# Designs tried in a protein design run: peptides against a protein of PDB entry 4XPM. Part 170

Target 1, 160 residues: chain A of PDB entry 4XPM
Amino acid sequence: VMLHSKNVKGFLENTLKPYDLHSVDFKTSSLQSSMIITATNGGILSYATSNNDVPKNSINEINSVNNLKMMSLLIKDKWSEDENDTEEQHSNSCYPVEIDSFKTKIYTYEMEDLHTCVAQIPNSDLLLLFIAEGSFPYGLLVIKIERAMRELTDLFGYKL
Target 2, 67 residues: chain B of PDB entry 4XPM
Amino acid sequence: DIKGTIAFDTHGNVIESTGVGSQRIEDIGDLSKVTLDAEGFAQVQGDSLLVHLYKRNDITLAVYTSA

## One batch from the design tools (peptide; made by RFdiffusion4, then SolubleMPNN)

Design b2_p26_1_s3 (from b2_p26_1, 12 letters changed)
Fold by OpenDDE base, seed 5:
Structure b2_p26_1_s3 (fold): chain B 160 residues (1-160), chain C 67 residues (1-67), chain A 26 residues (1-26)
Amino acid sequence: as target 1 above (160 residues)
Amino acid sequence: as target 2 above (67 residues)
Amino acid sequence: SNFMDELNEELDNFIKEGLEAIKKKF
């Protein structure tokens, strides 16, 4: 089954949802942003944001999108560097994972005061990127993105 | 009488934290080095609190109690 | 429920089970 643009957008929107436990008093914020970007240029193919307070087509929306573009590019560059650095791949910020016999890596990056994680969709030219507030735990963020990756099998092997 | 919790992964990154656990994230470094029994449990004496550890499926849960 | 709700439930269940296990152990 082929993923349509609307399906991808809806998928990313679903990933924004916060965690809320009832066994203990623990609740996260929503993800600030969830994106699928190109591994080559850091271009945004699809994105979702939890900040819906900005009217569409407003100057503030444009600024927000521009900020996402900047972050996407920066994270792509860092990811690319790490993929060519054996030392970084063995750091505490790198999680090698296997999904349906496909191998990939999840990286966590601190961006200003934000917590981010990024992972290459297996055998593809695409990266999945989560951006959260600094209060969002990295361990939970990693679990979240791994689970999300398992739902994107249609994009495995996707080449631009 | 639970005073707080920390759940963390094998990289020492937090999954969840509550109560006093939220203020003791630095404990993960030492807690991750604790030898667990065959069932995945351990108990560690802190300053004034006891820390009860349970590990399953690469996730460690630390529970802080007064006793 | 969607996959994020499922993950939330899985994590909650883990914590719940862990708390009960610790309660029995200590």
Scores: peptide ipSAE 0.740, ipTM 0.954, DockQ to the pose 0.766
Fold by OpenDDE base, seed 1:
Structure b2_p26_1_s3 (fold): chain B 160 residues (1-160), chain C 67 residues (1-67), chain A 26 residues (1-26)
Amino acid sequence: as target 1 above (160 residues)
Amino acid sequence: as target 2 above (67 residues)
Amino acid sequence: SNFMDELNEELDNFIKEGLEAIKKKF
């Protein structure tokens, strides 16, 4: 069953939710953005952002989308480089993971003052990308994106 | 008498931090090298605070206490 | 979907269990 565009959008919106622990006094901000992009060109197929106060078709929305496009391209390029770099794949910023016998990697990247992580959806031409504030810890970000990918089995093997 | 916590993964990246733990992220480097007992515990003297370690499922929880 | 809520709960439970385990151990 293929996910409809709205379903994907809703999925990404759900990933924006902050973590709020009660056993200890720890709470994160919402993710700034969550995206599915193409691994080839960094094109945005779907996205969600926490800044929903921006009116649709407004100048501010255009600026925000343009910013996302820029970040997606930059992260895609970094990801592509790392996928061809053995040393980068063995750094602490790379997490090899296996989901239902499918192998992929999660990379963490610091983009200016933002914390990001990206992972190829297993056996696909798609990347899942999370962008968070600098206060969002990388270890938690990795756990979050891994859990999210486990819910995207319908996209496993998706080719452009 | 918990003063703070840090939870971190096997890569040394933070999962959560609270209290004094948030100001001692640099401790992870040393804490990750501590040998745990068979049950996954250790206690380390860190400055004026004690650090109690608990590891399960590749996640280490460090709890900072005064004693 | 509640997968993010479930993860939140899982992490919270881990911390809680760890705190209790440490309390019991030391």
Scores: peptide ipSAE 0.741, ipTM 0.954, DockQ to the pose 0.828
Fold by OpenDDE base, seed 4:
Structure b2_p26_1_s3 (fold): chain B 160 residues (1-160), chain C 67 residues (1-67), chain A 26 residues (1-26)
Amino acid sequence: as target 1 above (160 residues)
Amino acid sequence: as target 2 above (67 residues)
Amino acid sequence: SNFMDELNEELDNFIKEGLEAIKKKF
C-alpha cells in the first residue's frame, strides 16, 4: 500500500493526540508539532501542528512555519553530529531500537523549553520528529515515536 | 492509600507520574538500582512513604503509599 | 487510524495490571 501525501499529513495529525489514562490521574498535552524531514538538510516534507487557530497565509502562520523550519534544521544538525559520535549514541538520550528486523535510533533533545524526539525512519533518508511541551515526559515521547514508526513501513528504505 | 506513582524506562526517563511521584522524579536514580525478585517486585522504605516496585517489559512502575 | 488510541489503552492496561499485581503481592 502506497502512502500518499494526504495520508502522511493525516498520519502526522493523528500523532498529535494526547495521552489520557484512567487507571491513574495522568493526562498529557497534545504534541506541539509532528514532522517528517530530510536527514540531509532538514527540509520539511510534511508536518502537523496542534495550534490551527492561525488564519491561512497570515503573518503568524508564516512565523510559525519559519519556527518549525529552524527547529527542524537545528535538530537535524544535532542528530547528524550524534550519528557520528559513539559516545553520544551510548547516552541516556539515545535509544537503539529494532522494527521488523530494521535497526534505527531514537534521540531525545531539549530545545529551549520544549521536549523533542527524533528518529530515522529505518534505512531511509527521512527523519520523524516530535515536538512537545516541557511537561511531556521523555520516556513517553520515545514510546510514542517508536509506535508511530511501526506504522510507517511504507517509508522504510525511502531514498531521496 | 496510593499517594502517587512513577513509571519509567530503562534509561531512567519518565513515562508517567502522578501525585507525590511527580515531585519525586529524582528517586528514579536509586529505584532503578533496586534488586527485584524473580517475579519483578520490590519494596523500598524511603522517608515517610513506602515504595512498591513492579517491572515488566522494561517498564518499572513505582507506587508510593503511606504504609 | 487509531494506533495512538491503541497505545493509550496499552499503557493504561499496563498501569492497571501493575497496580493490581502490587496489591496482590503486598
Scores: peptide ipSAE 0.740, ipTM 0.954, DockQ to the pose 0.835
Fold by OpenDDE base, seed 3:
Structure b2_p26_1_s3 (fold): chain B 160 residues (1-160), chain C 67 residues (1-67), chain A 26 residues (1-26)
Amino acid sequence: as target 1 above (160 residues)
Amino acid sequence: as target 2 above (67 residues)
Amino acid sequence: SNFMDELNEELDNFIKEGLEAIKKKF
């Protein structure tokens, strides 16, 4: 099944959902943002945000979108550096994973007071990027993005 | 009675934390070094509390109790 | 899609299983 732009947007919206456990009293916030960006230049292919309180077409909305663009570029740059740095790939901020025989890596990055997680969609020119509040634990963020990637098999091998 | 929990991965990053566990994230460094038995369990003294460890599929659950 | 709900349930089940296992062990 082919994923179209509309389907991708809806997919990213779903990834925003918080965790709410019942076995123990643990609940997270929603993700602040979820994006698919290009690994080449950090361009945003699709995105979803939990904060929709800003009036549409307002200056504040433009600033918000611009902030996402800036973050995507910064994270892409950091990711690119780490992909060429053996030591960084062996740090505890890098998670090698295998999905359906495809290998990829999940990286966690602190961006100011935000917790971020990024991973290359296997064999593709695309990155999946989650941005969460600082209270969102990294271990859970990694599990979340891995599960999300398993649902994006249609994008495996996607080249720009 | 459970006083709190911490679940963490093989990188020492938190998956979930509750109760006193949320205040003892620094314990992960030591807990990650504990040798588990063949079934994946261990019991460790953590200051005034006991810490019960269970590991399965690369996730460790630490449960804090008074005894 | 309910994959996020499924993940939530899987984690919840892990915690539940662990709590019960610890209870039986100690």
Scores: peptide ipSAE 0.740, ipTM 0.954, DockQ to the pose 0.858

Design b2_p26_1_s4 (from b2_p26_1, 12 letters changed)
Fold by OpenDDE base, seed 5:
Structure b2_p26_1_s4 (fold): chain B 160 residues (1-160), chain C 67 residues (1-67), chain A 26 residues (1-26)
Amino acid sequence: as target 1 above (160 residues)
Amino acid sequence: as target 2 above (67 residues)
Amino acid sequence: SNFMDKLNEELDKFIKEGLEAIEKRF
């Protein structure tokens, strides 16, 4: 089954949703951005953002997209380096996970004041990337991205 | 009675925090080293507050109370 | 509900059960 571009966009938009607990007084912000990028060059294949206050087709929107492009490239580079670094793979910022017998890793990265996490979609040339505010807990961010990856089985094994 | 909470994973990263727990994230380092009983519970006296621990499925919940 | 809603519910359920368990234990 091939995911249509609209389906991917909608999927990423759903990942933006904040958490709101009722058992305790805890509520997060929405994710700032959610993206699927290439592991090869950090190119953005699809993205969603919670910043809806920017007029479409405006200079500010272009700048925002350019910022996402820059961040995706930087994170891809960090990910690539860590994938070739045994020490980094055994740090607390790396979560080895297994989904349907496929192994992958979730990395958390501090990008200035933002909390980010990235994971290779199993056996693919694609990365899933979440960007959140600094107030968004890393542990919750990791749980979110793992659950999201479990819903992307159609992209497992995707090669460019 | 509850003054705050912290939930954290096996890497020591926060999942949620409320109340005084939000101001005591640094406690996770020590709390993660506490030996739990067979049912996954422990109680730790810290400064003026008690910390009640419960761990299940690799998630630890810490509840701060005055007594 | 979507998968994110389900995750929210699961986490909320865990916290609730943990609070109740602690209340019974201590």
Scores: peptide ipSAE 0.734, ipTM 0.953, DockQ to the pose 0.793
Fold by OpenDDE base, seed 1:
Structure b2_p26_1_s4 (fold): chain B 160 residues (1-160), chain C 67 residues (1-67), chain A 26 residues (1-26)
Amino acid sequence: as target 1 above (160 residues)
Amino acid sequence: as target 2 above (67 residues)
Amino acid sequence: SNFMDKLNEELDKFIKEGLEAIEKRF
């Protein structure tokens, strides 16, 4: 079943949810944003943000979108560089993973004071991108994005 | 008796941290090098705290206690 | 979708089991 654009938006919104453990006193913030972007240009195909209090068509919304556009482009550029850098692919910031026999990589990037995580949807021209506050642990962020990608099998092999 | 915890992955990145563990993220470097027994356990004396290690499925849990 | 909730539960379960295992071992 192909994901409808609205379904993708809803999916990304679901990824924003924080983690709250009760076995120990540990709770994260919500992700600041979750996006599907193009691997080629860093263009945003779909996104979700934790601050939904922004009125539509407001200046605040425009600023928020512009910020996301900038971040997506920057992260795409870093990802592109790393995909062509063997050393970076062997760093602690790169997680080779296999999902249903499809291989991909998860990268973690520090963007100013934010923690980000990006991964190519297997065999596709798309990247899944999570942006979180600096308090969000990278290990957890990686686990989160891997799980999310496993739910995006409909996008595997998607080409622009 | 638990003073804190750290869970971390094989890359040394934090999954969760609580209590004193949140202030001892730098310990992961050394903890990741500890040899575990056949069941995935180890105990390490660190400064004034005792660290209990448990690893399963590539996730290591470190539990800090006073004794 | 509740895949994120499931992951939360899995992590919580892991930590709980680890704590119990450590308690039993030491």
Scores: peptide ipSAE 0.735, ipTM 0.953, DockQ to the pose 0.846
Fold by OpenDDE base, seed 4:
Structure b2_p26_1_s4 (fold): chain B 160 residues (1-160), chain C 67 residues (1-67), chain A 26 residues (1-26)
Amino acid sequence: as target 1 above (160 residues)
Amino acid sequence: as target 2 above (67 residues)
Amino acid sequence: SNFMDKLNEELDKFIKEGLEAIEKRF
């Protein structure tokens, strides 16, 4: 059963949740945004954002969406370059992972003052993209995106 | 008497940090090179603080104490 | 879905177990 747009949106919203420990005093902020974009042109298919206090159809909302579009395009371009660069694939910013016998890679990218993480949904034309504040640890970001991808098996092999 | 913690992955990236650990992220480079025993433990001295290491499932936990 | 909550719980459990293991070992 393929995920519908509404279900995908809700899924992405769930990924925004902050990480909170009780064994030690550690808590992150919510993710700034979570997106599914195309690997071909960086187009946003679905997204969720933590700053929902902006009136609908306002200039601020438009600017927020435009900012997401810009970031998604930049990250897609960087991802595309790295997918064709053996040296970058062996850096500490690249995590080869295997999910149910499907291989993919997780990349971490510093985007100005933001911490980002992107991964190709296995064997698909889609990328999952997390954007967080600079205080959000990269190691945790990688763990989060891997777990999220494990819940998106319906999108494995999806081609545009 | 825990003064702080750092948890990090095999790439040296932070998973969590607390207390003095948050101010000693640069220690990960050296801590990642420490040889652990058969049970995944090690203890190293860092200036005035003692660092206790525990690794399991590719995650290393470093605990900083005064003694 | 609660997959993120489950992840948080797993990581918290790991840290807790690690702290206890270190306390026992040292």
Scores: peptide ipSAE 0.733, ipTM 0.953, DockQ to the pose 0.831
Fold by OpenDDE base, seed 3:
Structure b2_p26_1_s4 (fold): chain B 160 residues (1-160), chain C 67 residues (1-67), chain A 26 residues (1-26)
Amino acid sequence: as target 1 above (160 residues)
Amino acid sequence: as target 2 above (67 residues)
Amino acid sequence: SNFMDKLNEELDKFIKEGLEAIEKRF
């Protein structure tokens, strides 16, 4: 069964959920945004945001979407550069992972004051992208995106 | 008696932090170099606080106590 | 989907187990 656009949107919305531990006093904010973008051009195929205070069809909403488009493009470009850079792939900001015998990499990038994490969906032309506030720890962000990717098996091998 | 905690991964990135641990993220650099025993434990004296280390499945938990 | 809830639970469990292990060890 393949994921439909509506199902993907709902999936991304679920990834926004914050962490709240009870063993220790630790709680995160929600992700600012979660997106699936093309690895080729950084085009947004689907996205979810935690900010619902902006009226629909407003100028502010348009600006917000445009900001997401810009960030997606910038992160895609950085990702593409790193995929062609052996040194960057061996840095602490790169996590090689294997999911169901498929190899991929998770990258962490600081974008202004935001913490971002991006990973290629295994054997696909798609990237999963999380954007969080600067208070969201990178180690947790990596764990989060890895788990999310494991739920996107329907998109493994997806080619544009 | 716990003053704080830090959990971090093999890349030195934080997974969670609480209490004094949130103010001592810079300790990860040194803590990551500590040799653990066969069971994955270590104890390190850091300034006035004692740091207890436990590592399992590539995650290290550091627990700060007064003694 | 509850995959995020499960992850939250798994992390919480790890921390709890670690705290208990440290308490027993030291």
Scores: peptide ipSAE 0.734, ipTM 0.953, DockQ to the pose 0.856

Design b2_p26_2_s1 (from b2_p26_2, 11 letters changed)
Fold by OpenDDE base, seed 3:
Structure b2_p26_2_s1 (fold): chain B 160 residues (1-160), chain C 67 residues (1-67), chain A 26 residues (1-26)
Amino acid sequence: as target 1 above (160 residues)
Amino acid sequence: as target 2 above (67 residues)
Amino acid sequence: MMEELSEELDKFIKEGLEAIKERLAL
């Protein structure tokens, strides 16, 4: 199935879903936000949020969008720094992964009281970004974003 | 009788936790250093609880029991 | 999709729990 802009939005919305295991009594909250941003300037190409209670065209909506833009830019900057830092790439906050012979890295970042995870879509100018509450385990967040990337093969090699 | 669980990855980050495991996240540091047998198992006596370890595909499951 | 991950994780945990139970019986 080919991913177009509309399909990407729907895909990101689907990534917001929480995990509820049956083998043990464990469940998570929904992701706060899921985004595809540019690796070059941190611009948001597509996003989904779990907070749908904000009225459209309200000041609160504008503030929420601005907050996403700010977080996107900050995380992009941190990612860029780490991609140029060998020590950070060997820390426990960096997961090298291989998807269909393409190599990429997953980074975990604590932003205020939030748990975030970011990864470059293989061979592309795009980053996938998950933002979750602090109660969302990093190990699970990493697995989640890896699986999400495996479903975004249409974006592999995407250049701006 | 299972009192709780922790699943964690090779970086020591939590995948899931339940019961007493949710209160024992700090145990991961020591549990990650335990040598497993050829089948990926180990048992570690902590305080009043016994910890059973099972590792496969770079994921470690720790199960806390009273026995 | 994402539901597959939950199922795989559940499967792993179930396998681990059963394996540990078998060891306890030894």
Scores: peptide ipSAE 0.631, ipTM 0.938, DockQ to the pose 0.876
Fold by OpenDDE base, seed 5:
Parts: sequence; C-alpha cells; structure tokens
Structure b2_p26_2_s1 (fold): chain B 160 residues (1-160), chain C 67 residues (1-67), chain A 26 residues (1-26)
Amino acid sequence: as target 1 above (160 residues)
Amino acid sequence: as target 2 above (67 residues)
Amino acid sequence: MMEELSEELDKFIKEGLEAIKERLAL
C-alpha cells in the first residue's frame, strides 16, 4: 500500500504513544516528537508532537516548529558525520540492524536534556527521528524506532 | 520481596527500571560483566540488596531483593 | 505496533520474574 501524506502523519502520531507495562510498575512519557526528515538537508517531510496545548497558528506553535527544524538539522549533521566515522559506528550509541535483508543503523544522541534516536530508512534518503524526554530509556527508544521502521517498508529505497 | 528491577540491552542501555533499580542505573556496567550460568542466571551480592540476573535474547533483567 | 511491543516486553519480564522466583524461592 502506497503511503500518502495523511497516512504518514497518522503513523507518526501513533509512535508518540507511551509504553505502559503491567508486569512491573513502569510507564514512560509520550514521545515529544516523531519525524521523517531528509538525510541530505534535514528538512522535515512529516512530523507529530505530543504537546498539543499550543493554540494553532500561534506564535508558540511557530516557535515549536522552528525548534523542531533546528533539532532536525543538528541531528542530521551529527548523523552524517558518524556515517563517515568508523569509530563512532562501533560505539555503544550505534546499533547496526538488518530489516528484510536491508542494513541500517540506529544512533542515539543526547540533545541537551532530551533523548533522541535516529535511523536511516533502509536504502533511502530519509531518516526517522524520535525525540523523547530525558526520562525515556535509550534501550527502549532503540527498540521502539526499530519496530517503527519495520512498518515503513513502502519508503525503503526512496530517493529524493 | 522485590525492591526494584532494571532491564538493559547488550549496549548497556536501559529498557526499563523500577523501584531501587531506577536509582542504581550505574550498576549496569558491573552487571553486564557478570558470568551467567548455562540457563542465563546469576546472583550478585550488593550493599544490602541481592541482585538476581536473567538474560534471554540479548536482554538482561536484574531483580533487586532484600535477600 | 506499540501494543505488540509492550506485550512482548511484559512477557519477557514476567518470564524472567517467574524464573528467578522459581530458582531462588523468592
């Protein structure tokens, strides 16, 4: 099924949902943001945020979007550097993964007090990016983004 | 009685933590080096707590108890 | 997607807890 813009937005919104375990008393916050961005320029193609308390078309909304744009660009730049650094690719912040015979890498980055995770959609010019609060565990964040990528097969090999 | 838990991956990153485990994330470094038996279990004595380890499919669960 | 992952994690943790309790009579 071809992913339409509305479908992608809805998908990203669903990724915001927190984990709530019942085997132990453990519950996360919602993701702060979930985005698909370009690997070339860090441009945002689609995004979702959990902070819906901001009035639409308000100055605060604009500032929020601008912040996302800045974070997207910074993370893209760091990702690009790491893709050309063998040492960084062997650090504990890099998870090599294989999805349906396609190889990709998941990176974790600390952005101020936020926990972020980014991965190239296999063989594409696109990155999937999760931004969470500092209380959101990195190991869980990695598992989350890996599972999310498995649902984006329509974007595998997508070139701009 | 369980006082807390930590689950972590092979990179030493937390998957979940509860109770006293949430205050002992720094233990992961040492816990990751513990030799497990053939069934994936181990036990480590802490300050006042006993740590029980279970590993399966590259995920380690640490359970903190008073005894 | 998210629900499935939560269920898998719960299953793992529950398995581990029961296994530890069984072995050590907790």
Scores: peptide ipSAE 0.634, ipTM 0.939, DockQ to the pose 0.769
Fold by OpenDDE base, seed 4:
Parts: sequence; structure tokens; C-alpha cells
Structure b2_p26_2_s1 (fold): chain B 160 residues (1-160), chain C 67 residues (1-67), chain A 26 residues (1-26)
Amino acid sequence: as target 1 above (160 residues)
Amino acid sequence: as target 2 above (67 residues)
Amino acid sequence: MMEELSEELDKFIKEGLEAIKERLAL
């Protein structure tokens, strides 16, 4: 079954859900946003946000979307730089991973007080991007995005 | 009695933290260097707390208890 | 997906806690 645009949106919405452990008293906040963006220009193809209390077509919604666009572009730029920097690829902020014989990398970036994580969908022109509050641990964020990417096999190899 | 926990990955990044562990994130640097036994266990004496380590599948769990 | 990861982490932590407790009891 192929992922359609509507299905992708729903998928991203599901990634927003927090983790709540029972073995220990630990729970996270919801992700602020989850996005699929282009690796070329940082353009948003699909997104989900936790703040859905803003009326559609309102000034506040526009500002929120514009903020996402800005963040996605900044993160894409940093990702692009790191993909051309051997030293950065060997830092603690870079996680090489393999999914179904496809190799990709997960990067963590601090954006102001937010914790972000980005990964190229294997062999594609697309990036998966998570934005969370500063309280969201990076190690957990990395695991989360890896697991999410494993569910996006339909997008592997997608070229614009 | 467990006073707190920290779980962290091979990069030293936190996966979860609870209790006193949330205030001891800086310990990860030293804990990551501890030699584990063949079964993936170790104990490290801290200031007033004992740290129990368990590692499996590249995840380390640190459990803080009273010394 | 989300629930599965949570369950896996819980399982790991539970396993570790029990293993540590067992060693302390010995």
C-alpha cells in the first residue's frame, strides 16, 4: 500500500504523540512539529503541529507556518553543510544508521532552546524533521526518528 | 531503594532520566568509560550514591541507589 | 509505532532493573 498525501499527514500527526514509560516515572511532551521537507530547498511537503488551537487562515496560523518554514530552511542548510563536512559526520550529533540495507544519517541540532532531529529518507530527496522542546532528550529523539523512518519505506528512493 | 535513573546511548545522549538521575546528567561522561563485566554490569561508588550500570544493545541504564 | 517503541523501552528498563535487583540479592 502506497502512502498518499493524506496518509502522510496522518502519519506525521501520530509521530507527535509523547512517550510515557511505566517502568519508571518518565514521560515526554508532544513534539512541537513533525515535517517532511525537501533536501534541495527545505520546502515543506507535509507537516503536523501540536498547536492546533489556532483558527485556520488567522494571522497566528500564518505566523506559525512561517516559523516552521524558517526553521526547516535553517535546519536544511545546516544539514547540507554537514553532509559536506567529514568532521561533522563523525561528531556525537551524527548517527549513521542502516534501514533495510539503505544507509542514512540522523543529525541532532539545537535551534535556540528547541531540540531538533533530521534525517534523510534513504536514497531520497526528502528529509524527515522533528522539532521538540528542550526537555525532550536527544537520545530518545534519535530513536524516535529512526523508528518513524522505518515506517516510510514507500518514500525510499523518492526523487523530486 | 532507587533514587533515580539515567538511560543513555553510545553517543552519551540521554534517552530517559528520572529522580536524582535528572540532576546527574553530567555523570554520563564518566559512566560511559566504566568497564563492564561479561554480562554487561558494573557498580560505581559516587559521592553519596551508588550507581548500578546495565548495558545491552548499545543502551546503558544507570540506576542510582543509596550507598 | 509509538506504542511499540514505548513498550520496547519499558521492557529494556524493566529487564535492567530486575537484573540489578537480582545481583544485589545474591
Scores: peptide ipSAE 0.631, ipTM 0.938, DockQ to the pose 0.853
Fold by OpenDDE base, seed 2:
Structure b2_p26_2_s1 (fold): chain B 160 residues (1-160), chain C 67 residues (1-67), chain A 26 residues (1-26)
Amino acid sequence: as target 1 above (160 residues)
Amino acid sequence: as target 2 above (67 residues)
Amino acid sequence: MMEELSEELDKFIKEGLEAIKERLAL
């Protein structure tokens, strides 16, 4: 089944939901943002954000979107550099993973006071990007994005 | 009797933390070096707390209790 | 997806807690 823009948007919105455990008293905040961007230019193909109480077409909304564009570009650039850096690929910030026999990597990046992680959708020109508050633990963020990628099999192998 | 917990991955990154565990994230460095028994368990004496370790499927759970 | 992850982690933590409790009883 082909993923349409609205379907992708809905999927990304679902990833924003907080993690809530019941075995112990642990609950995270919602993700600040979830995005699919191009690996080539860092262009945003689809995104979801929490706290969408800002009126549409407001200056605040425009600024928010511009901030996302900036972050996506910065993260894409860092990702590109790391993909060509053996040392960075062996750091604790890089998680090699295999999904349905496809290999990819998950990178964690500190962006100011935010916790982010990014991963190339297997064999594609697309990156999945999560942005969370600094209180969101990296280990959980990595697991979360891995699970999300497993649900995006329709995008595996997607080329621009 | 549990004072807190930390769950962490093989990279030493936190998955979850509660109670006193949330204030002892720095312990992960030492806890990750602890040799576990054949069943994936270990005990480590802390300052005033005992840390119980359980590892399975590349996730380590640390449980802090009174010594 | 999110519920599944939460359930799996809860299961792991519960398992670990019970296992540790069992060892403490030894």
Scores: peptide ipSAE 0.633, ipTM 0.938, DockQ to the pose 0.838

